# Designs tried in a protein design run: peptides against a protein of PDB entry 7UQJ. Part 319

Target 1, 160 residues: chain A of PDB entry 7UQJ
Amino acid sequence: PELYQNFNITPPRGVLFHGPPGTGKTLMARALAASCSSDERKITFFMRKGADILSKWVGEAERQLRLLFEEAKKHQPSIIFFDEIDGLAPVRSSKQEQIHASIVSTLLALMDGMDNRGQVIVIGATNRPDAVDPALRRPGRFDREFYFPLPDVKARFKIL

## One batch from the design tools (peptide; made by RFdiffusion4, then SolubleMPNN)

Design b2_p28_1_s4 (from b2_p28_1, 12 letters changed)
Fold by OpenDDE base, seed 4:
Structure b2_p28_1_s4 (fold): chain B 160 residues (1-160), chain C 160 residues (1-160), chain D 160 residues (1-160), chain A 28 residues (1-28)
Amino acid sequence: as target 1 above (160 residues)
Amino acid sequence: as target 1 above (160 residues)
Amino acid sequence: as target 1 above (160 residues)
Amino acid sequence: ELPKQVLEPHPELREEFRELEERLRKEY
């Protein structure tokens, strides 16, 4: 937060971690929460799994999202991590249109309602970035994307 | 392999990764497989999710496990990674006793049938090691256990 | 090696694992090395502790480093793991200036002297990356870094 | 065919992973 203010960079409200399963997306999110905490300032880490919000909270998913964001705001600085966010907010063209549409609309509204000065960062992780509603991937929402390739790919992870 | 022979230690046929969700268990397993791959010798990584084997392969889970181990042996050196292995092989006292008992018995037999010289490593990942059938956690099976703790709230992974 | 040539990527000569104590740096290091051993190609693992090189080899640390790198080259493919590398190569401004400066200079020269085609990799692990001489963290040395965050206070790494 | 992935470490991880690979080969 402070660093982004110092660089006149609008802090990302949301970050999308994407890449194949088991590429460290969730680990990195936890690691970021950990790294951003100091002795003086502990960051509260909230983790939810997209499919769990759908399955465990059928009919209450929107309420649970609201409560999660309120709790994250109350315990700021905080990170909200959505693992498998494609399970929470699939592309609106998915055959489960009504339930998913309400959840997506709620998540969009919650992310849009985050003050730019809010010390709440939202991290979404997905194995299928194309399965995430593009509305979530717009500026002011998940406007930063980090690719987590398979170790298998001939490319450079520089785990700094 | 040689060091285990020198120490009279049977090389682990299986390794259990356990710890909270998003602690890098799956990443580590992939990282291990990737790291074990050289230009001269590529390790084949097989990934299965415990719940997926149960749900997608209802009535064929045992066959799919056999095929998986045969394919892993055919493509050795190989790693078989079971993510959420507690979903595949829950403690035998769970009310889904018949289906899980058959799958567990098959997995036990497949792990026991692995030659000590086989270049096939089985990695199980779980968030609930106590929910994994203790029979899988015996010598010659998942006899090694790696715990993946949550990042402390102070500590920066820079997994680039 | 070949893959790095195909991507016109200079293979890192060294990787720095950093993060709080007990975060699995040494275990990760050991876990990757074992998985990469094959019946056809055994990779030789050399482990040294930074403080042990200083304390056990007072006045011979430079010679021991040279011998270690020669042995690693002779037994390639090989890894040299320096646990607690901050104990071996502290920042040059530390009051133990003369002994540490010579050891650091030797380690720098040894890493610089590694052929890009050499099948020797050096891993340094530290709890204090800022206590490692920045000269070691330059391209062609420990030019890759992996961070390992703390476990949650209740959480047993059982990387068996 | 069962989905198999040939895990080639990321070139940057590949050396780090090759490094880790080489350790397990000495320990194992």
Scores: peptide ipSAE 0.000, ipTM 0.370, DockQ to the pose 0.054; fails the geometry check

Design b2_p28_2_s1 (from b2_p28_2, 14 letters changed)
Fold by OpenDDE base, seed 3:
Structure b2_p28_2_s1 (fold): chain B 160 residues (1-160), chain C 160 residues (1-160), chain D 160 residues (1-160), chain A 28 residues (1-28)
Amino acid sequence: as target 1 above (160 residues)
Amino acid sequence: as target 1 above (160 residues)
Amino acid sequence: as target 1 above (160 residues)
Amino acid sequence: SELSEARAEKLNEELERQAREKVENFFF
């Protein structure tokens, strides 16, 4: 709070974690949820995989997204973590056009509909940031991006 | 080997990382590879997803596993990391029985065929250790298991 | 901000990243800096090695620390990352007593002198948290600690 | 010793968690 109060940074409604597989994106999101959870104030952590939303909820993915955001709002402060979000919200130009486009549009609307005062953070994780719909990466959505480089690259960046 | 030679620890041929999604299993495996890689001795890190081996290599998954182990042996010291290994090697009693059974049998044979002197570590990661074939969890295979608890559960284990 | 505003958590002025070499401390610091930098708000990332401050700036290390903090304040929001901070701020009982004690005292004063409203974060990374002066680990300084376990140790603690 | 190591790793993982969270909370 105070860091952001001090930084006058609008809290990201959405944060994109991107980087190679196994760079700790999901761990980081869970770690965030746990550290922000005190004995007095627990953060509720909701996790969904992008591919699971598409595969398990064919035709209901939009409703499931809405329910997820409502549940997150009900249990605020909360984090919604979308693992493999590129599987949920591929670039609109992808050939599986119609179903993906509707889900993306629903997610966009849900992120835009988050009140600025809402205690709901959305974290998307991907290995392919360029495969995520650019509309999700706009201000007021996933407008903050975290690159998770490989640990070996991490090690090299220490040597440099 | 040298880390284990130096520590007089029998190197695990196989290590099972298990715990909820996004507890850092893959990050841990990569960070191991990076930390054990010095300027003098680089560890080669091979990563495969269990589901990808099944989906991409339908009919050749066994051959691809053999090639992976040969390549890892050629590039030793090396780590083979199987992410979502429960997708590769589900319990033999699973309804998709025949194809999975052959792949599991190949993986078992490859792990058993690793010479004790080989500098190849196999790390399997799963969210569902009980969904992994118990034969993979036997001595000489994934005989060491690592539970990655949720960060909040980790917090509670410190408070206790 | 809002998460912190909501959590009434005093922002860490200082965060200690500790854990074995190659566990990703420096990468995490860089990834954080990159992720907090939006198109609208770039975070300035200052990196120094503890050993470099001692070796390159013999007799001027204190002045260089002051200049670094002033520059970070001028370019706020900013992150100061001290890699190998145990090299800068060893336990006061170490035999290189006088020079280290003065540098540590300067760093303590600089961290204490950060206005709560300042947009400067200090991240210290070490492999040896017990070699870091306990005074740096007090509230208002590096009062938040992040242990980066070895992936082997994260592994081993699950084997056990 | 195993239980002590498991506790120490849980401690370390929780410290890592707390550190990552504090850093993320710092940036976020």
Scores: peptide ipSAE 0.007, ipTM 0.372, DockQ to the pose 0.046; fails the geometry check
Fold by OpenDDE base, seed 1:
Structure b2_p28_2_s1 (fold): chain B 160 residues (1-160), chain C 160 residues (1-160), chain D 160 residues (1-160), chain A 28 residues (1-28)
Amino acid sequence: as target 1 above (160 residues)
Amino acid sequence: as target 1 above (160 residues)
Amino acid sequence: as target 1 above (160 residues)
Amino acid sequence: SELSEARAEKLNEELERQAREKVENFFF
């Protein structure tokens, strides 16, 4: 957040962290949340797992997303981190279309409805960016993507 | 790795990475796998998510574990990484006892059946070590536990 | 630890974690350290910040390093983690040469003086591996380097 | 809920403390 202000870069409404599992996506999201918090300005970090929103709230996932965004807005500056966002918003053309379609539509609407001036950043983490609905990956949503490479297998070989 | 050699500690058959979500447990496990391979000696890294083994193979989870350990043994030196191992092997005293009991017993038997000289390391990652069956946390199994603290928010301010 | 035994890899005297800030180097070092303890065999972790050794002990940094290594040797098995090691051991050709030269020489001597059988591992973390004295990055010292990639630095400019 | 996050944060702090203590007891 502060880095964006310093660079006069409009903070993205959404950022997609993608890369193989265990590349530090969630760690980075937590790190970003922590780094943007100061003693003067605490950033509230909301973490949700995509699969949990679906599994715990079958039929209420939309409401849970709305509540999450409302809470994030209430506690701004805030970061909403969706771990395994491919579990929340799989590609619409996937065989599970209808149940996910409303959730995707709700998430799209929530992201589109965030004021550019809102101090809410949404971070989605996925192991499969291609399994995330492309509509979420458009400008004004998860319009920025970060690849988390596997830490070079060769480079890691020396410590472990 | 090097610490155990220096310590003449028999390599644990299993190591439990525990700590809050997004503390880099999976990253560490991948780093371990990565780090132990050389151009001469590639370590094969098997990653499984605990919940996936249960969900994809209801009633076949035991067979999938056996196949995983056989494959790991075939491709030794190898690391088996169980992400979210609390999803695979929850505490037996948890109300989901029976279905998980056979999986736990199979995993125990597979870990107990690993030759101490076997070049197979098992890493379990959990956010909830207390939600992992204590039988898995005994000597000769996941007898070593690694806490992954949240990166100190203050330390992050200095790192980020 | 155990991976090194299984692989008959002589533990490096030192490992360099390098990569951009916020990549989890310190987290990894802490996790590695926490990793190697069992209830039966506690590994002692000494964490020092490179800049703190210089700033707190101007003219005594060498003595503090010696004491640190002596304490680590006394409490072996142990890990010495230097966070921001580029602050402790900047490149000799950097304009801060003379004061750092003795510290570098002391650290080199301490790392060289570690018995290959000594149960002391040194981990250095830096955001700038090229800012670390190359003498420290030679065999028998920080001869093993781990890159902690940021999610694409260009991408980071978009999230931060 | 804020209580679950604060408990997760407090549990994380306590786990961090226990890990720092396990790390410190492992390390110190």
Scores: peptide ipSAE 0.000, ipTM 0.381, DockQ to the pose 0.064; fails the geometry check
Fold by OpenDDE base, seed 2:
Parts: structure tokens; C-alpha cells; sequence
Structure b2_p28_2_s1 (fold): chain B 160 residues (1-160), chain C 160 residues (1-160), chain D 160 residues (1-160), chain A 28 residues (1-28)
């Protein structure tokens, strides 16, 4: 919140981290959550994987999303990080199972239901921004996108 | 790829990262994937957990492995990272469920089916290299092993 | 082990990492696991998520906890890291499902059953130390707590 | 904004640098 306030940046309701897998999207989201908390202002960070919400919570995924957003709201300021959000919110197709469509619609409604003054930031991470439902990438949802470039080849040799 | 090319190292089809859990195997695989991608050469990194493939995809795990390798081949250059690969490919025992044996056999076939010129690197991470099916540790599969020692206390403080 | 020895700190059976989510508790636990292993002394690090133990192992969570502790004991020196331990060991309430109460009681018994000379360190990470069952925070269990402050506002502004 | 991208990029570079130094110091 203050970070976005201090940068004169209208705090996005949602930020999409996209880029090659391993570019540190999850690490950045964690680092952001870490950085956004001080002794004075503890930010609560909620991490979920898109595929985990779909597979672990068969029949309860919508309720778990609602509970997640409620819990994030209770623990403001907070960050909800969806890792692999393309697994949660794949591009809508007529062939998509009704369950997936319902989860995406619930996430859309929860994103829309966030008051802009709420200290809840949603970060979605994906390797495939084009696989994320365009409805989530609209203004008032994941309306900011950060590309995570892969570290340079020089960086590569430093890691191996 | 270039890392292995620059070291005159024939890029292994598979690399086994083993060592104590949390030694940064996943971070390294990610950092490698990240480092292997530039603006010019985006490496697609696919991360799966062995236990997730077994538990989330009951009855579909083989198909999901095939799709994963096909997708990795489509998005070359790519890295497939199996976290907790010992969960996917435990040492074969006569008591192992037929499903687990089938998944391991599928992974073996997929590793063998990778063309040496394919820019698909498979990284398996395990805490227990001895719990990984020895068939996966043979030449043409996970034929390179990297031990991840726990970083010294000095390295630890640099990480935080 | 040596870290606690070097700091004249009696190695706790359990350490609770608490602080705002993303403060690097998991990274620290990993780095701790990593730093506690040398070429000479490989520490095995076991990572589990509290919510995963409850949700993935419905009806087997107690057995999986026992197996985890046995495996950690076999691979000494070892670290068991419970991420989101508040998900595994929420504050006991009369309304808590019998399954959750049983898992918590099993974890308590496993913590109590660790010999002080055993080279098994248990690290629990939580965003909500007050949501962790106080029975786990007693001497001989998670009797040390490390607060992970969020990196300074200056570090924060460097991240965002 | 370009500024937030450049900061995310710098942070990513720094996190990458740190991850690299961590891994370098780990392998080397």
C-alpha cells in the first residue's frame, strides 16, 4: 500500500507477474510481501497455487477462494499471491469444465469486490500470460503486468 | 544449453539435483532456467512436484507427463524440473502399486524419447538420490548428478 | 546443529519462525538447512506444508507425520520444516474437527519423543504465531521463536 | 509504468544477482 502510495501509483487490485518460469516471480512476490511489511506495518502474505486450488479443493475451490479473500481482508495490509494462476484461470473455452468456469468467475467477482482502498494486493504469477483468462487482465483486476526477464547468460554461469 | 556448450559438456538429457532439502535445488533449477533464458532466447521452465503428479492426477499422471514433455518440446529451449522426483520415481519394488510403476515407466520412455539435439533439459530434484529408481539414473536419463551441499553459514547469511 | 552450537544456543527441538508472510521464513529454513550441511556433514531437510498434510493426506496425516519423523531420524542430521504450521496445528477449539485434533496430538507426541541429542531440528513457519496451538510453543517443542521482521522500509523500497 | 518495470527489472536483477551469488558461492 504505502509503496504504491509513495510511488504515486494507484495501487493495482491485481498485479500479474509473467515471464519465464524461474525468473523469480514467486521469489519476488515473497520479497514484496516481505518488503511491504515493517515492524510497524505487518503485511500478511497468502500464497496459493492455481493448480492446487483446482485439484485439492474439488467442489470447495470457490469457498476456499472466498475464505482466502476474507482472511486477506481481515489481515490487512495483505498480499494474495497466486502462483501458476494460469492453472486457476485458464482462457475460457466452450470446452472448459463448468467447475473451472465457476472458479474463474468467483475469482473475477472477488477481484471486482475488492474496494480500491482495501490494503489487499493480489499478485498472480504465470509463465503464460496468454493462458490467463483475459477477463482477469482487465482494469480493476490484474491490470498491471510485470515481465520477469530471464537472467542474462552471464548470470547463468554464475549460478552453475 | 550454452552453459553446457561453453563448458564443452554434452548437455545431459537429465540432471539429478540431490542434497539436503532446501539447499536451493528448486531455486537453482529455477535460476538455471532463468539464467538459461535471455531476451533473445527464452527458456521455458516447467516445474512439477513428483508427489503432486501422483496425487493430483490419479489415473491421468502418465498423460500429464506426456503432455508436459510435448509442451516442453513445443517451447524449446525448455527445462522440465521435477521437484521431489523421488516421489514420482521411487525405487521399484514388487510391492509398489501398479500405478506408480506405470508412471515411472512412462517417465523412462519420455526421457529415452528425447532427441539429443532437443533443447529440453530435465532436472530432477531429490533429497534421496538412493530413493530414485536407478533406471532413471542411467546414461541418457538423469546421467548427471549435482550434489547440493548445504551452503556454509557464510553463504547462509548472504542468502538472507 | 553447529549454528546453534556456535551461538552457544542449545539446539531447540523446535524453532518457530514467525513473522509476516514472505519475510523469508521458508527461505531461511532452507538456508538454515543449507547452512547446517557441509561436505562433511550433510543435513537432510524435509519440507512439508501444514495445509498439505491436512488436505493431501486425509486419513493418513498422522502416519505421514510419523514416517516424516522416522525418515528425519534415519537421515540425521536433519531438519523438518513445516511451512504454514498454523495450518497443521491451529489453536485447539471445541469446534475443531477430531482429525485436526488428532494430527496436532500426533505432532506433539513426535516433538516430545525426539531425544534432545537427536540431530533432528524441527522448524515451523507461520504468519500467525497466535494461531499455532500453544501446546506446540511449550518447552521441548517449538520453544524458540524467531521473529522475521520485514526487511527495512529501505529494503522495501528497493524491492518495489 | 516504465518506472515500475525498471524497478521490477532492477529488483529482479538484484534478486537474480543474489540468487547467482548464492549459487556461485554454493558451487564454487
Amino acid sequence: as target 1 above (160 residues)
Amino acid sequence: as target 1 above (160 residues)
Amino acid sequence: as target 1 above (160 residues)
Amino acid sequence: SELSEARAEKLNEELERQAREKVENFFF
Scores: peptide ipSAE 0.005, ipTM 0.254, DockQ to the pose 0.030; fails the geometry check

Design b2_p28_2_s1 (from b2_p28_2, 14 letters changed)
Fold by OpenDDE base, seed 4:
Structure b2_p28_2_s1 (fold): chain B 160 residues (1-160), chain C 160 residues (1-160), chain D 160 residues (1-160), chain A 28 residues (1-28)
Amino acid sequence: as target 1 above (160 residues)
Amino acid sequence: as target 1 above (160 residues)
Amino acid sequence: as target 1 above (160 residues)
Amino acid sequence: SELSEARAEKLNEELERQAREKVENFFF
């Protein structure tokens, strides 16, 4: 209830899933999309890979992000899942190409432009949360973080 | 038990995990590695990405595969996890570069060369099982397949 | 945060994961166990299979359940994951052996005996939620349910 | 048991690091 009620009550918030590769970040995002969907309330799940937006859409990445958010808003309630978000929004460095800075700025603006009445949740997944621009990790953007550690071998799977 | 007993009793078998992206294939492989590891019996987990072996190891991919299997045998019991195995072993086509055919042939030979006494499990993950060379899906190689379906959208995760 | 905060704040609650085989129930339980573990707060994960408790521990299943809950309480915060819980707690039928009724009664009592201060979460997984004794699905026991369905093909995963 | 997985993660990280370092040292 509370997590779903919190999803119903909480303004559109970005959630950052971080942890080692293969810890179930993408699965959790899909499970959340599934879980929040009822027969009366279907959630539309959009999945994008950060590296794909950069590589496939060179010169159009900003437009593709805008179209993605527009489509998500049109099909609300919706979840936008960015896999490998550190690839889309790497830490701002003096050595970053102007294109990367534009994409990050577009994503920031799109997240800031999400009205509290919008039923659009943004989930970012990364193996390197510190490689994500800190501006995305601020309130009103990815203001919630979930750590996905490796399944610990030391967690005594006492299969007695 | 039976899966783990089957892992203890079954000869070195390839397991193909297939299903849509983000269905937890990688996490299941890690969870298997973790769960089969006891205080008395640690399993070493090796992870490789098919596309990375092709792109990073151009001209050395065959050597890297051999080294990986040697290291896995040295650190047995072990799991070798190939993520995106369709990238490493695409379906044989007349248009395949000779390099891809060599890599696939090396992987086939390495899987065939695993003696029944070896405690090395190979797990391949793919979103496209039909894009994996059928030769890898034969007995003595990836002779077991596990489907990872999407968590459906209609699933009320009633977190009450 | 909130899921972890809810794990910190919520009384010991049973969570039922249900859905078709291979939908990621076990994976999600492991991911939850992992995700709730921090460097400062390791969660101990206990995994049991319902059928194994019945088959391996004939005449001792009740004792094994008690020991499991005691060990989980000793190593709190902890997660107890019952895979195939319908095998442990099948629906009460006139044809059920008295032994099955005793095991179910023991599990009910153990779940009812979890003080709100205990940081022990019980996760049950089943492919057949209707085959689980309804008594386990009551408040204070498995009072939360998560469905893991098969992807309905018509849910437009518009991977644009 | 606390030693086993910090050893397996450290061993995997160290094996990945050693594999990377062996590769970096082999190519450089």
Scores: peptide ipSAE 0.000, ipTM 0.364, DockQ to the pose 0.057; fails the geometry check

